# Peptides against a protein of PDB entry 4JHK, part 44

Target 1, 212 residues: chain A of PDB entry 4JHK
Amino acid sequence: EDYKIQSFDLETQKLLKTALKDPGSVDLEKVSSVIVDQSLKDQVFSREAGRICYTIVQAEAKQTNGSVFRRNLLNRLQQEFKAREETRKRSTQEWVCLVSFICNIFDYLKVNNMPMVALVHPVYDCLFRLAQSDALKNEEEVDCLVLQLHRIGDQLEKMNVQLMDELFNLLRDGFLLQEDLSSMGRLLLLEILEFRAGGWKLSDTAQKYYYS

## One batch from the design tools (peptide)

Design b1_p26_2_s2 (made by RFdiffusion4, then SolubleMPNN; from b1_p26_2, 21 letters changed)
Fold by OpenDDE base, seed 5:
Structure b1_p26_2_s2 (fold): chain B 212 residues (1-212), chain A 26 residues (1-26)
Amino acid sequence: as target 1 above (212 residues)
Amino acid sequence: DAAAAEAKRKAEEERALQEELDEFNS
């Protein structure tokens, strides 16, 4: 399988490729750090990162029955999550990358083919933060929020419908009551409200936009 | 029962993972 890792230098690409095939032969802490670092800079990479991480986890489990990579990955992720407010203050771009990465890890890094229960609240915490009025006024944050809900909303709801209801109450209130939303932000909120109301089902056009 | 045993293993794995992450939060 070919992974989209062209954004890395050649040495790092080699490292990642080796980790995917023979994780026992590389420094998995370094690999995890590289993946996290890039994911915090490139939101597009975050989805690929999820797939890469899952593959490495599976490869290590099969090869050595180990979980060194996953442990290091999640440890770093936890560190970034804890510092999320500082990250948001420093850079909206880095913040939405962080959210995207956490959500993609939730999406791809399955345990027994199920979402990691331990990531449910962290993911919701990020989405709730994006649903606050100070975030909803920022189109970049709204875009991130809506994108993640399109990708993992149905899964999250299955994990905790109460939190999803609360989240969408905030989104509805934002759509209806908040005055300083951008035009696009308002449209995105309406779309996601309708998306959930429709059972998390996308049109063919929307499918291409969010998942191509 | 194989199904029950598998469910138990899955639950144990999830619990172990949660415990590991709790350590990260600590």
Scores: peptide ipSAE 0.100, ipTM 0.726, DockQ to the pose 0.394
Fold by OpenDDE base, seed 2:
Structure b1_p26_2_s2 (fold): chain B 212 residues (1-212), chain A 26 residues (1-26)
Amino acid sequence: as target 1 above (212 residues)
Amino acid sequence: DAAAAEAKRKAEEERALQEELDEFNS
């Protein structure tokens, strides 16, 4: 299995590859820090980091029955989540990367083959923040919101349909009532509204766009 | 039995994770 780690220097790539195969031989705190740092800078990596993290978690569990990596990863994730409003004010790009990363961790970092229940509310909190009027006017934030809902909306709804209904009420209101949406933002909101209404099913074209 | 032991292990793991992630709810 190949991992999208091309954005790292060669030495860091070696570190990550070693963590994937022999996690006991590397500083897993450092590995977790590197992954989080890069996920906050690179949205492409942020979207894939969950898969890498899950693999490292499984490798460590198998090798040492340990959870050092997961602990460090989630501790750092909590720190970034707590500072999310400051991050958003500082950099929209870092903010949407953070959201993407949290959603990706939710998607891939399964526990007992199930999503981590503890991440459900944090994920919704991020999506609700993106659904506020001050965020909906920013096309980059709308793109992030819609992308995450395409990828994990079905799973999130299964965890809490009430929150999903509330979220989509905001999105519908934004689509219908908010005047300062970009044309693309409005189209994206319409598309995601229809996507959920259709049972979270993608067309072939949409499949290529969101998952290629 | 083995099934009960596995269920207990899973429950303990979930509780440990909830405890570890308490900062998300603060």
Scores: peptide ipSAE 0.108, ipTM 0.731, DockQ to the pose 0.291
Fold by OpenDDE base, seed 1:
Structure b1_p26_2_s2 (fold): chain B 212 residues (1-212), chain A 26 residues (1-26)
Amino acid sequence: as target 1 above (212 residues)
Amino acid sequence: DAAAAEAKRKAEEERALQEELDEFNS
């Protein structure tokens, strides 16, 4: 299986490849740190990172029945989540990368073939933050919000429909009442409102846009 | 009852994972 790790130097690529095949032979804390660091800089990589993380978790479980990688990964993720407001203040780009990474971990890192229950509230917390008026006026944050809802909205709703209803109440209010939305932001909110109303189903064209 | 035993194992695994995520559960 091919993984998109060409953005790393050759030594790190070797480390990641080894972690994927023989996780017991590498420093899994270092591996997790490298993955998190890169995911916090590149939203595109964060999706691939989720897939990589799941593969390493499965490989370690199979090889040693261990969970060192998952523990280190989630510990680092918890630290970044705790500091999310400071991250947002420092850099919108870093903030949306963090949200993207958390959402992609939720999407890919299954437990017993099910979404990780422990991540449900943290994910909603991030999305609710993006749904606040000060965030909705920023197109970059709206892009992130809508992208995540396209990717994991249906899964999140199944985990907690009440929170999803509350979230979309905020989005509807933003769409209808907030005057300082960008034109594109308003269009994106309308689209995501319609997307959920339609049962979280995408056309082929929309799928290419959001999942390419 | 293998099905019940497997369900119990899965539930225990989820609980253990939940306990490890202190910051997410704060």
Scores: peptide ipSAE 0.123, ipTM 0.745, DockQ to the pose 0.319
Fold by OpenDDE base, seed 4:
Structure b1_p26_2_s2 (fold): chain B 212 residues (1-212), chain A 26 residues (1-26)
Amino acid sequence: as target 1 above (212 residues)
Amino acid sequence: DAAAAEAKRKAEEERALQEELDEFNS
């Protein structure tokens, strides 16, 4: 499969391609740092980064039975997670990229074909932050929230239905009670409420918006 | 027996991952 790394310069692209094929021949700490940095700047890459990371993890495991890349990746991700409020204040764009990235890691970085249990609460924390009133008034944050729920909501619910219920209570209240939502934001909230109510099944319209 | 060994391995992997993600659980 092809990986969306065209946003990097040619030297970095080569580094990433080498990491995907022969992780033992590159500085995996540097690779992880580059991936995280770019994921915070480029939402398109952030959405794809999990797949890239999973491939590198698998390649390293097969080659050396090591986990250097994963450890470095998750350490950096934890640092960014801890600073998430500062990131949000500095740049909404970087914040939603961070959320997208952590959700993408949850989605793709499987262990024994299962989601990382340790990431469940961090993912929910991010989504709950997006569901607060100060975030719901920002269409960019609403778009991010709804997009992640479309992509991993069913998986998250299977991991913890109680947290999902609490999250959707906030979304329902936002939809019904919050006055400063944009028209699109309100529409997106309604759509995601209906999406879950329908068993996490996409309409044709939603399919076009989120996956095309 | 083999199934038990596999289950143990999976559990150990999950514990190792949890240890790597301590900052997320703070």
Scores: peptide ipSAE 0.088, ipTM 0.716, DockQ to the pose 0.331

Design b1_p26_2_s4 (made by RFdiffusion4, then SolubleMPNN; from b1_p26_2, 22 letters changed)
Fold by OpenDDE base, seed 4:
Structure b1_p26_2_s4 (fold): chain B 212 residues (1-212), chain A 26 residues (1-26)
Amino acid sequence: as target 1 above (212 residues)
Amino acid sequence: EEEEKREKEEEENKKALEEELEWFNS
C-alpha cells in the first residue's frame, strides 16, 4: 500500500514507514504526535491520516497485542478537540484540517468492525460548529462540512439519527435564511440536502469529485 | 452557562473515549 507521506522530511517518513511495518521498534507516542501535528497543517495528509492510523493500530495489535499507539493518538485527539475553538480562531485551515482528521479517524479506526461510539458526539460537535451561521459564511468551512457529510454522513446517521436531523435543520435554515452565503456555499448546501434526501447514495460524478 | 455546558460535554467525551479504550482492550 502507498501512503501519502511526502510532506514529511525523509527521517520522519522512515519513522512512519517503520511504524507501519514494525511498530514495536519505534516510539509510538512520538509517531502519534507527528501524525496529529501534520494532520493539522496538511489537508492532503489529514485525509489519509485515518487510514495510516488504522494500519499502525492493526500492526501493533498483531505484533505485540498492544494498543500504545491508539491510546496516545486518541488522547492527543481529545486535547485538540477540546481546543477546537481556539484553533478555529487562530486558523481556519487548521480547524478544517482538525475536523477532517477527526472524521477520518471515525471512518477508519474501527473497533470490532464498528465505528468508535466515543467519537460520535465529537464528530457531530465539529459538524454542528461548521453549521453555525458564522461558519457557513466561510466557503472553506462549508467545503469541509459538505465533504465530511459525503464521506461519513450515512455512518453518522446510523449511529444517531436525531443528531443528524438537528444538524440538517441547521443546514436547511442556513440555505433558506442566511443572506451572506457565497454562491458556491449555497450550491454545496443544496447538494448535501439533496444527497441525504436521496439516501446518501453517491453518483458516479459525486464519487469522482469527493474521492479523487 | 454556555461555557460550563461546553466543559461538561468535553469531560463527558473524554470519559467516553477512555471507556471505549478500556472496553476495546478488555
Scores: peptide ipSAE 0.033, ipTM 0.596, DockQ to the pose 0.037; fails the geometry check
Fold by OpenDDE base, seed 2:
Structure b1_p26_2_s4 (fold): chain B 212 residues (1-212), chain A 26 residues (1-26)
Amino acid sequence: as target 1 above (212 residues)
Amino acid sequence: EEEEKREKEEEENKKALEEELEWFNS
């Protein structure tokens, strides 16, 4: 399988590949750190990191019945989440990568085939932050918000419909009332409003845009 | 019985993970 790790140097690629197949033979703390670091720098990787993480978690569980990787990963994620406002101020790019990563972990890193309940509010917190007026004026943040909602909105709604309603109230108000949205931002908000209203169903065109 | 045991272990793991991540909600 292609885990989209081409952005790493060859040594790191080998490390990751080994972690995916034989996690007991590598420093899983280092692996988790590398994944998080790259996820904060590379939005494409950030979107895919969840699948990699899930695979490593499963591999370690099968090999040693351990959870060293997951523990380290989640601990680092906690740290990054806690510092999310500082990250946003420092780098919009890193901020949206962080959000993407958290959402991707929520999407892929499931326990008993269920989302981690503990991640629900953190994910919503990130999305609510993106839905504030100061963020909606930034097209990069709107792109991130809409992308995550396309990918995991249906799952999130199932976990907490009240929060989703509140979130979309903000998005609707932003679309209707906020004057400093970019044209694209406004279009994206409209699209996501319609997307939810349509039952979170993607058109073929939208599918290609968000998942290709 | 084996399946039940597995399900129990998975549920326990879920709870443990949720407890570990509890502070996210603060």
Scores: peptide ipSAE 0.034, ipTM 0.638, DockQ to the pose 0.271
Fold by OpenDDE base, seed 5:
Structure b1_p26_2_s4 (fold): chain B 212 residues (1-212), chain A 26 residues (1-26)
Amino acid sequence: as target 1 above (212 residues)
Amino acid sequence: EEEEKREKEEEENKKALEEELEWFNS
């Protein structure tokens, strides 16, 4: 399988490739740190990190029945989540990367095609933060919000429809009432409102835009 | 039997991941 890790230096790429195939031969704490750090800085990698993490978790479980990687990964994720407001204040880019990363973990880190229940509230908390008026005025945050809802909205709704209803109430109010939305932001909100109303079904054009 | 074993192992892995998250949130 091919993984999008070309943004790393050659030594780190080798480390990651080894972790994917032979996790017992590398420092999995270091691997988890590298993945999280890069996920907070690289928009492309933040969308790939979940798949990589899932593969490493499965490889370690199969090889040694260990959980060193996932423990370190989840601990770091919780630390970043707790500090999310500070991160947002420091860097919008890092904030949206964090949201993308946690949503990607939710999407890919599944067992028997079931998402981790423990991630449901953290994911919703991030999306609710993006749905606040101070975030909706920032196109970068709206892009992130809409992208995540396109990718995992249907899954999240199945986990908690009440939270999804509350979230979309905020999005509706933002679309209708907020005056300082960008033109693109307003368009994206309308699109996602219609997307859910249509049962989370993508057109061929939308599929290409969000997943290519 | 093999399918049941796989399902059990996967469920245990799921619980372990969720337990680790819950522990951190405590």
Scores: peptide ipSAE 0.039, ipTM 0.644, DockQ to the pose 0.224; fails the geometry check
Fold by OpenDDE base, seed 3:
Structure b1_p26_2_s4 (fold): chain B 212 residues (1-212), chain A 26 residues (1-26)
Amino acid sequence: as target 1 above (212 residues)
Amino acid sequence: EEEEKREKEEEENKKALEEELEWFNS
């Protein structure tokens, strides 16, 4: 299976490939750190990172009945989450990469075939931050917000409909009342409002855009 | 029955992850 790790150097690629097949033979803390570091730089990779992480977790559980990788991954993620406001102030790009990574981990990394309940509030916290007026005026943050809602909005709503209602109240108010939205930002907000109202169902064209 | 099973699995998941992550307290 292709995990699209060509962006890494050859040594790191070898490390990741080994972790996927024989996790017990590598430093899983180092592996988790490498994945997180790259995910914070490349939002596109963050999606693939979720799948990679899931595979490593499953491989380790099967091989050694261990959870060293998952623990290290989540600990590092928690550290980045706690520093999210500082990250946002430093770099919008790094901030949206962080949000994307957290959302993708939520999407792909299941425990007992269930979403990680522990990530529900952190994910909502990130989305609520993106829904604030100071973030909605930034097209890059709006892009991130809308993308995540397209990918995991239905799952999140199933976990907590009250929080989703509150989030979309903010988005509606932003769309209707905020004056300094970009044209594209306003269109994206309208689209996501309609998307939820339609039961989180995408057209074939939209499906290809968000999930290919 | 399926809903009850899901609820139990969700509760077990929550308990397991509460031990691993500090942000559960937020």
Scores: peptide ipSAE 0.058, ipTM 0.695, DockQ to the pose 0.234

## One batch from the design tools (peptide)

Design b1_p27_1 (made by RFdiffusion4)
Fold by OpenDDE base, seed 5:
Structure b1_p27_1 (fold): chain B 212 residues (1-212), chain A 27 residues (1-27)
Amino acid sequence: as target 1 above (212 residues)
Amino acid sequence: SEDEELEELIEEDITLFEETAEEEAEE
């Protein structure tokens, strides 16, 4: 399997590759830390981090019936989530990477072929934060919000339709009432509103854009 | 607290995952 880990140095790449195949032979706490750290800095990697994490979790479970990696990963994720407002203040880029990473973990780290229940509210909390007026005026945050909703919106709605309704009420209000949206931001909001209204179904062209 | 609830839910999910992983490993 090919994993997008080119952003790491060679030593770290080796560490990750080993974790993917033989997790018992590496420090899984270190591995989880490295993945989270890089996911906060590199949005491209953040998109793929969920898949990598899932593979490591599965590999460890199969090899030792252990869950050291998952525990460390989730603990670190929780720490970053708790500090999300400070992260947003420090760096919009790191903030959107954090949201992307949490959403990817939600998407890939399944339990009994279902999303982790524990991640539902944290994901919604992140998306609600992106849906606030101070965030909607930032195109980077709008892009992140819309991208995540394209990827996991249908799953999130299945977990809690009430929260999704509330979220989209904010997005609709932003689209209709907020004056300082960028042109692209406004277009993205309209697109995601239509996307949900259409039952979370994409055209072939849109699918390529959001899932490529 | 919210944090305690999250931790509890994570623990439950971890437990469920371990059970699932065990089943997958045995197949």
Scores: peptide ipSAE 0.029, ipTM 0.558, DockQ to the pose 0.757
Fold by OpenDDE base, seed 3:
Structure b1_p27_1 (fold): chain B 212 residues (1-212), chain A 27 residues (1-27)
Amino acid sequence: as target 1 above (212 residues)
Amino acid sequence: SEDEELEELIEEDITLFEETAEEEAEE
């Protein structure tokens, strides 16, 4: 399997590769910090971070029956989540990276092939924040919202259909009633409304757009 | 299985995140 870690320096790449294969031989707290820090800055990496994290968790469990990496990762994630409003005020880019990372962890860090229940509400909280009027006027936030719903919307709905209904009520209202949406933002909202209505099925064109 | 063992290991961490979500919902 290939992991996209070329954005790191060579020393850090070696650290990550070692963590993936021999987690007991590295500082897993440092590894978790590096992954979170990079995920908050790099959207390309954030979409791969979940898979990397899951692999490290599994490797550590198999090798030492330990959970140092997972504990550090989730603790840091929780801290960033709690400070999400401050992050949003400081940097929209960091905010959308945070949301992307949380959603990616939800997507990949599964137990018995099931999503982690503890992440359901945090993910919805992030998506609901992106669905507020002050966020919908920002194309970068709308893009993030729609991207995550394309990737994990079907899974989230299976976990809590009531919250998904409430979320899409906000999106519908935004599409219909909000005046200061960008042209692209409005198109993206329409697309995601139709996407869910169609049973979360992607066209070939949409598949290339969101997953290439 | 490895997945079963992992499930047991993450129980503590799951609790932490659930508590955070509940606190945010109550405010």
Scores: peptide ipSAE 0.024, ipTM 0.592, DockQ to the pose 0.038
Fold by OpenDDE base, seed 2:
Structure b1_p27_1 (fold): chain B 212 residues (1-212), chain A 27 residues (1-27)
Amino acid sequence: as target 1 above (212 residues)
Amino acid sequence: SEDEELEELIEEDITLFEETAEEEAEE
């Protein structure tokens, strides 16, 4: 399998490739740090980081029955999550990258083929933050919100329908009542409302927009 | 009250993260 790690220098790419195949031969704390750091800067990588992380977790489990990588990853993720408001204030890009990364970890880092329960509330917290009026006026944040819901909304709803209902109440209110939405933002909100109403099935238009 | 509820939820989320990390450390 090919992993999108072209954004790293050659030395780091080698490190990551080694971690994917032989995790016991590298410093997994360093690997986790590198992945998180890059995920906060690069949305393309952030979207794929979950798959990379899962592969490393599985490789380490098979090789040594260890969980050093996952432990370090989750510890760092917790730190970033705790500081999410500060991150948002500092950089919208880093904030949406963080959300994307957390959502991707939720999507890929399965335990017994199920999402990590511990990530459910953190993911919702991020999405609820994106659904606030001050965030909905920012197209970049709306794009992130809608993208994540397209990717993991169905899974997330299965974990907690009540929170999803509350989230979509905010989105509906934003769509109907908020005056300072961008044209694209408004369209995206409408699209995601329809997406859920349709049972989390992508329209051809939505698929083209997010996966072309 | 809404802010308090949000803070409580955040604290709960942090706790869940910590518990997960601890479980991983114990393995």
Scores: peptide ipSAE 0.032, ipTM 0.532, DockQ to the pose 0.082; fails the geometry check
Fold by OpenDDE base, seed 4:
Structure b1_p27_1 (fold): chain B 212 residues (1-212), chain A 27 residues (1-27)
Amino acid sequence: as target 1 above (212 residues)
Amino acid sequence: SEDEELEELIEEDITLFEETAEEEAEE
């Protein structure tokens, strides 16, 4: 299996490759930190990071029946989540990367083939923050919001339909009432409203766009 | 606190995962 880790230096690449195959032979706290740090810089990598994390978790479970990596990963994720408002103020790019990474972890790290319950509220909190008026006016934040809802919206709704209804009430109000949305932002909000209304199903064309 | 509750929930998920992994290893 090939992983997209070319953005790291050779030493770090070797570290990650070793973690994927023989997690017991590396510092898994360091590995988790490296993955989180890079995910906060590169939103494209954050998707790959979810897959990498899943593989490491599975490898450690098979090798030692341990969960050191997952524990360290989730602890770091919690720290970043707690500091999310400061991150947003410092850098919109890092903020949307953080949201993307949290959502990808939610998507890939399953417990008994189900999403982690512990991540449900944190994910919703991030999405609710993106749905506030001050965030909806920023196209980068709208892009992030809509992308995550396309990827994990159906799963999130199954976990808590009440929160999803509340979230989409905000999105509807933003679409209808907020005047300082970008043209693209408004189109994206409309599309995601229709996407949910259609049972979280996409056309073949839309599927290619969001999951290419 | 909310942070403490999240930590507890995370630990619960970890426990569930470990139990599942053990069951799968036994099969």
Scores: peptide ipSAE 0.027, ipTM 0.561, DockQ to the pose 0.886

